# Peptides against a protein of PDB entry 7UQJ: the designs that were tried, part 4

Target 1, 160 residues: chain A of PDB entry 7UQJ
Amino acid sequence: PELYQNFNITPPRGVLFHGPPGTGKTLMARALAASCSSDERKITFFMRKGADILSKWVGEAERQLRLLFEEAKKHQPSIIFFDEIDGLAPVRSSKQEQIHASIVSTLLALMDGMDNRGQVIVIGATNRPDAVDPALRRPGRFDREFYFPLPDVKARFKIL

## One batch from the design tools (peptide; made by RFdiffusion4, then SolubleMPNN)

Design b1_p29_1_s3 (from b1_p29_1, 17 letters changed)
Fold by OpenDDE base, seed 5:
Structure b1_p29_1_s3 (fold): chain B 160 residues (1-160), chain C 160 residues (1-160), chain D 160 residues (1-160), chain A 29 residues (1-29)
Amino acid sequence: as target 1 above (160 residues)
Amino acid sequence: as target 1 above (160 residues)
Amino acid sequence: as target 1 above (160 residues)
Amino acid sequence: EKEEEERRKREEIEKEAAEAREKALEEAE
């Protein structure tokens, strides 16, 4: 929030947290929501899992996305956190079900439709930034990316 | 950064990240630093641990603080992150060693001496906000506080 | 616990998370606790700060460690997370106060006394693995190490 | 195949871990 003001950086509509699993993306998003909420200025934190929007709301996912963005706008200042956004918005492939394409299209439209004046930040977290539709990674959408590097892959896989 | 722009929030000179250990305060500070740097606009992230300034630089802690703030100003836009700031600036008690009082006084002066125009943000992280000298928590210093609740559910809802 | 079951990995008695400050060690430990906790299998997460055990419990630190391990065993599956374990168990030096040596000895004994069958994982986090008593880093104690690299300076600045 | 299966298992464990976190985050709501 404030750092971009201080730096005269145009706030992105969306921020992509990417990096290997368990690099703290989800926790960072929560902590951002937490951090930006003061007693005087509660930030409403909306969390959705990308795959859950597809699985829980077959045929309603688009409507649920619209409602989510409307609620976020209504309860601004707000953060919408999409965990595992690659599950919601996989790269458009020729084999992509028309349903997935429509949901991605709806999310694109919602990201584009966010007035620059809205106190709504969208955070997408993914372990696979390359699995996210590149249309979402364009300016005015998730145009800022945050790499959450592994704590050393070798070490993590020895735990895992 | 952007959230505060969107929120019409005056950027504090200092931000206190407080909350139970392992709530992601340090990670958030790093991610904020990371978030606010672009390829075009690298933010210099300075990290110091409160107790390390006291222990490593006995008798030089004040000088090291001054140098840190000068370096941060020189490399603006920048973030100074004090991890465990309660270790650097414990609450002033009648039993407090004169050295600690002087270090706290130096930090207070450095916080007060930050021109509002400087692209320097100071983030203090603590597990014990009440162990931080209340003088540091006043307007113009760490005048914004960010509670990092445990990723415990109760904490999630107080942010929501 | 479940992570090791799922991976067919023998759970270490202790895991050392090491890496520069703010690499997400504490966060990872919490995320591990949260991740390994299911509705069916709540993992009890115990968190202690190494320096706090020394400072808060002068003369009782050994007892408090014993109680902590007993509680963790009672509430298994459990994770004991020692944040800043270098503060609890600094490298044994000839100048080490007898008190520190005794606390380290107690922790060593507690680590050794953990039956391999106990669903208790001990995670030590440190910024300074070389400042941890090498006796703690031996097999049967913190015998697995996880390097949490800084988000690569390049990655850090690309996020930045 | 083995690397893909390990990757799939890791993704599944991470999914379960995320769900467990989410549920742990719903239960203390």
Scores: peptide ipSAE 0.000, ipTM 0.208, DockQ to the pose 0.035; fails the geometry check

Design b1_p29_4_s2
Fold by OpenDDE base, seed 1:
Structure b1_p29_4_s2 (fold): chain B 160 residues (1-160), chain C 160 residues (1-160), chain D 160 residues (1-160), chain A 29 residues (1-29)
Amino acid sequence: as target 1 above (160 residues)
Amino acid sequence: as target 1 above (160 residues)
Amino acid sequence: as target 1 above (160 residues)
Amino acid sequence: EEEEKLKKLEEERKEKEEEEYKRKLEEEE
């Protein structure tokens, strides 16, 4: 948030980190949290794994998401990092269990309910941006995307 | 392997990267592969996710593991990186399906069958070292462990 | 160093991180330091900016470099991170002030004087690897390079 | 005071997550 405040930029509500596995999405999110945290202004970093929110909180996932966003707002400036967000918010299909649809709908509502003056950034990391519900990728949600390329074999060639 | 050869060190057959999620285990494995690869001596980097080996190759996981190790040997010097290796090799319990026991047994045999002169390093990454079969953590397998701490505020205090 | 020790690898004396500005070189160095620090074995991370060593310590830069390397050795396992190392070690030219030549010569001597058993890693980050004195890029110094590609301009355009 | 309390709570949470992670490691050894 300091980063965005210093620039008078309304922080994006959400940023989608996408790219092949092991491209450093999760590390970058932690590192951004660390880099944006000053001694005067520590950024609170909340990490959740998409599949864990579904599996550990069967029937309470919506409540846990609400609590997470409330806690992040209470501890602002904060980052909510969803690792493997495709596991939480699979693409809406007619075959989606009602439970998955409710969780996605809750996450949509939580992201829409974030005041632009709030210093809460949501980072979603996925290996499969195509598997993330397109509704989450709209303006005011995960409206910014960041591609993590493989450290190319070509970079490897020049490196040694 | 060049790294070990330059030092006349017998490469460990396996290294376990463990630590909380998003501590950079996967990125470190890629960075190590990149840093050890010269223009003259490229390290081939094979990445597999533990759960993907189980799920995508039902009844063929053992064959796919064998092929992976054969390919890694063919393209040596090489690194085999198992991300979320706990998903591939859960702790042996009386409740484990015979399939999981077969896959773990195959991985054990493949690691034991690696010639110490082979330039194949196996890196396993897990958030749950406790969930990795202890048989894989024995000498001659994942005999070296590497803890990835959270980028702690304390590390930041000493780094600043 | 733990990474290299766990592998019985003598750490390279130096690694050069190079690539365009804002590619995460400094971040990666911090993340590597953090990832290699366990509770039992904390890695001491020394960060210096190349230009700051020249500007803040006019006539004492050589002494400050010696002190830095001594302190890093005392607090091993340690990482010395030179951010903007091109500012410290510009390419030797007939137009270089004798002062710059002395500093570069001191850094060369310090890197050469590092015992291979020492658990001190030197990471230099630069946006201009061509501006780093080639003498520093020789074996036993910054003998490993790491290219940080721009997160593709297309990803940056969608993030902006 | 609230920011310092929040800092402490987050440090305590991180320390607890790291201690829980270590404890699980030590319980395996």
Scores: peptide ipSAE 0.000, ipTM 0.322, DockQ to the pose 0.030; fails the geometry check
Fold by OpenDDE base, seed 3:
Structure b1_p29_4_s2 (fold): chain B 160 residues (1-160), chain C 160 residues (1-160), chain D 160 residues (1-160), chain A 29 residues (1-29)
Amino acid sequence: as target 1 above (160 residues)
Amino acid sequence: as target 1 above (160 residues)
Amino acid sequence: as target 1 above (160 residues)
Amino acid sequence: EEEEKLKKLEEERKEKEEEEYKRKLEEEE
């Protein structure tokens, strides 16, 4: 958190955590939530799975997303963490995933509708960043992407 | 444990998490325990340090290992996490570490004695996979290795 | 990172990551370093163990801390991560740990001597926040504390 | 209300797991 203030970096509305399964995306999101919570300011952490939103809320996924964002705004500062966001926001070009187009559009609209001053951060986690709709990866949405490499890759860079 | 049944993947008896210090091995083990725990099925998580087993239980380390595995079996599905397993199971070829040979042999026997149907997973974490006895890294023991890289590499992968 | 800009929170100089072992404190610190690194701005990540500074640099721990902070300042933006900071900065009230009083005082002075504009963040990780000298937990030092719960808790929050 | 209840149950579990962890550390010391 401190680093973005010091770096004068415009805070993204959304951060995409991408990388292979088990690389700590979900863990990082949670610990970012923890790491931004002070004794004086608790960050409210909302977690949803992309596939869970689809499977549990068949026909209500749009409403559930709206409610989630409203609740996050109500409880700001907040983090919305979408685990497995590729399950919620598949690439629109995939014929089989056209059923998700409305849900993706709702998520896009919700991310666009967040005021830049709103203390709500959205974190998406995926194992397949290329399976996430590119529209989500545009400025003002998931405009920061965080690669979570496989464990093998991370060690080599400190050993050099 | 549950994950492997659900994934129709032959559950490894043991998983070695290796990688530099502070790469999240212990965290991942715990997060795997967590991620495999459902409301219906709580995974019991046992954590031990390799060096602690040696230092705290001088002369009883074998017994403590047996008790740990018995308890894990009793509370299955379970995860046994050995942090710093290189402290428990040093390379047998190291002359100075022959004192550990009995303890390593006990751990080997306990891992071999786990029924493939037992919902007990053993996770070893080490900063030095090459310091772990190769016998532990054989099929039926720590037969899956998960490297845990330094996050600076994850950082640099964004910077490129 | 984003959160502090959005929250208009004065960036802490120091962040204490506390929570049970294997909750991902070290992983988070490293991934925060990673997450705050952009293509244009590499964050230099320094990692030290509290106990390692004491054990490896007996009688030179103060000098090593000074060198670490100087190097971090030289390579700003930087993160200094102290793993097991309770091993470096035990509670001064512990009679046995009075030997560390000079080292703790040096760390306090180094944290106080950081310019608020300095792009150096200090992260301390401990399993026992109560074992860390309260002087380190004061404003201008480790003034933000981040609890790292056991992942089982994090998992159950998903299941619920 | 259910979310607050969930959050409380989670905090209580966190505290309990932290205490159990502290206790295990102390039993190990």
Scores: peptide ipSAE 0.000, ipTM 0.284, DockQ to the pose 0.033; fails the geometry check
Fold by OpenDDE base, seed 4:
Structure b1_p29_4_s2 (fold): chain B 160 residues (1-160), chain C 160 residues (1-160), chain D 160 residues (1-160), chain A 29 residues (1-29)
Amino acid sequence: as target 1 above (160 residues)
Amino acid sequence: as target 1 above (160 residues)
Amino acid sequence: as target 1 above (160 residues)
Amino acid sequence: EEEEKLKKLEEERKEKEEEEYKRKLEEEE
């Protein structure tokens, strides 16, 4: 939000952080949330895990997504971080596939329903960008993708 | 500090994080500070920017460096993080060169004056390791270097 | 490995990285792996996810753990990184509990069976250290714990 | 004084984030 306000840029509705596991996607999402939070302007950071949206909210996942987006809108500027967003993708089992499809459809609708004037950024993190529903990667959703590469081996010795 | 204490290792006095901008040097310095901080043993993290040491503390930079090291020693285990430590290196302008040389000399003396039994780690971050005074990169100073390689170009633009 | 070799210290058999989600545990584990890899001495980095050990290797998880440790030993110096190691902890469901208990018992035995002269480090990462079997947190196993706190808000602005 | 107030507010926020994290962990148990 602040990052984009300072540049007069319309914030992406959705940003996909992708890359090998342990490339700091979740850390960067948190870092962005805090860098966009000044003393004058606190950002509210919401975090949900893709698998938890499916497992914890069985039968209410759509409602919980709606509530999350409403809460994020109420507490704007805000960031909604979906960790392991590939966990919202259908596992190839038929009955789960319908539940996943419904949750994904709700997320799609919520992202599409985000008013461009809102200061809500959605960040999805995944280790498997190809496992993320292509519909989520369309314009107005996760239309910006961030690759988090493995830091080279040489980098790392030096941190110890 | 804790990382080294738990291993009975003498902590390096100075650690140089280097690599292209946006490689997470500052993030890693904070992550290290944090990983070395347990509930039982908090690490105090001090952060200064090289350019800020020169600009904010004009005429008092040496005193502020001394105070910083004293405070870090008082609140040990501690980390002093110098971001953009290459900003302490002389810009090729004559009058600034003397000020930079004096500040660098003070930093050298402070790093050399660190008792090996102290639990103060100094981390310098730079995008230009070759712009860091070679005297800072000697044993007992920034004697351990850390290369942070490029995340792919696509990743970097999107963090901005 | 190199870190410990350079100091003639027996590497911990196991290191637990714990802390809130998105604190860079996986990034640090990778960073450590790569830090311990020089041009002269490559570290082999093995990564497994706790939940994947249970789900992908149903009925062969114990064998796959053994093979992983054998391969790690063969390619030493090596790091075995278990991401979400709390995912090896029993979910309170009876039939899964037995499978989890058997896999955990195998992991315990493998960690105990690690020759102290081996250059294999096991890193476990979790967001839920209390969900990790206390038996894994005993001496000779994950006997060293690293807390990854949330980087402070002030911290994050300087990462950008 | 403002830096100390800011530090306290950051500590209180950290404590709340840690408590909320602990509470979420306890709610998952």
Scores: peptide ipSAE 0.000, ipTM 0.189, DockQ to the pose 0.037

Design b1_p29_4_s2
Fold by OpenDDE base, seed 5:
Structure b1_p29_4_s2 (fold): chain B 160 residues (1-160), chain C 160 residues (1-160), chain D 160 residues (1-160), chain A 29 residues (1-29)
Amino acid sequence: as target 1 above (160 residues)
Amino acid sequence: as target 1 above (160 residues)
Amino acid sequence: as target 1 above (160 residues)
Amino acid sequence: EEEEKLKKLEEERKEKEEEEYKRKLEEEE
């Protein structure tokens, strides 16, 4: 409840952080995880990079996604952060690239299979929301989107 | 001396920065390098990414590590920062993946071979301290660990 | 005009952001893009990673660079940001690695071919300016360099 | 047309990368 209130979302919906890279999407996902964590309530933060799931787990990416979601459920309240999710779930090409299609289908099924009582939030970050499979952007999945604009000059001078 | 005092470490110990990615580990390693550098005393900062050493230097990673440490010694006071060190020094699987084992063994030997008089600090950053070979986390190696928590809400609003 | 004024550069010159990694080069390139963008004037921001162009486009990197510059010209005012440009344009080794040499030559030609009237800025970011082919650092290419120093302790506490 | 060409090029590239990666995996086995 509080976790999702802090995100201004209803479970089990995913949040898509999009915006140009280095706008602090990853940093925000993390700041959110911290802000939802207290001494009494530790939130487990899982992070995966989309391209890393494909590259590191050739033939096992689906299994690793399942394990990740199981582990997140086991350690709830938890956040799963997919950095560069466009690497994990590229827009389905007209050619059914079976490998990408199966990974995307697995992620879709895992998000759809999240119990509304589960205290698991999925955050996807991308620089290219249009490169994310539209199926992931549907209600019940990454149905909340947060645009990360570039910092203005004032924000620039705060960071630099 | 001052370099190590600024790090609150005794040479030749390595420092492991761990915490979720985008908590500013890399930024801190750098801020530390700068804070230890003056107009009179330039610190040379070497950075390598763990996975890049493996991927870019297939068959030469060990040699590149040796060269890196030699160069760091030559340009002392210096900092060697390994970003994503879990990519360079994964936990030894039961299968002796000879390649990883040899790279890890080389890094161990290089850290153990650092003279206490050498003004070289090694900083490893990881998101997964438990994925770093335990041999690297022993005294005389990465024996100091700094946890990088997520920024609080206030820190979030300072960055964003 | 305003785009280049905001960058304090004359077109078609490239800007090399150099400094240790995580000094905010990518963040700055982006903050600059945003500061040059208004509701009335959207700047298109193209980002590529040097190593990704090589790894992802084996045998097509040159074509992809051409397409990128054409697209940037089509969508002007635009910024092309090459992150880790040392991965795209490594210093030419004595061994003419034909692949790297051809990609570098293509990038050189694309930068030299930029019309002074074109509202395209190229920003390269690197951690190792000395690892960037000197030909790219010549006048009319990446002839403006910005060093990103490490944040001081005060800057550290603002970010962390 | 250019977007379709870019998309097709990205697809052909991914196919080649997957084939080359698969071949490397098969050569390492």
Scores: peptide ipSAE 0.000, ipTM 0.223, DockQ to the pose 0.217; fails the geometry check

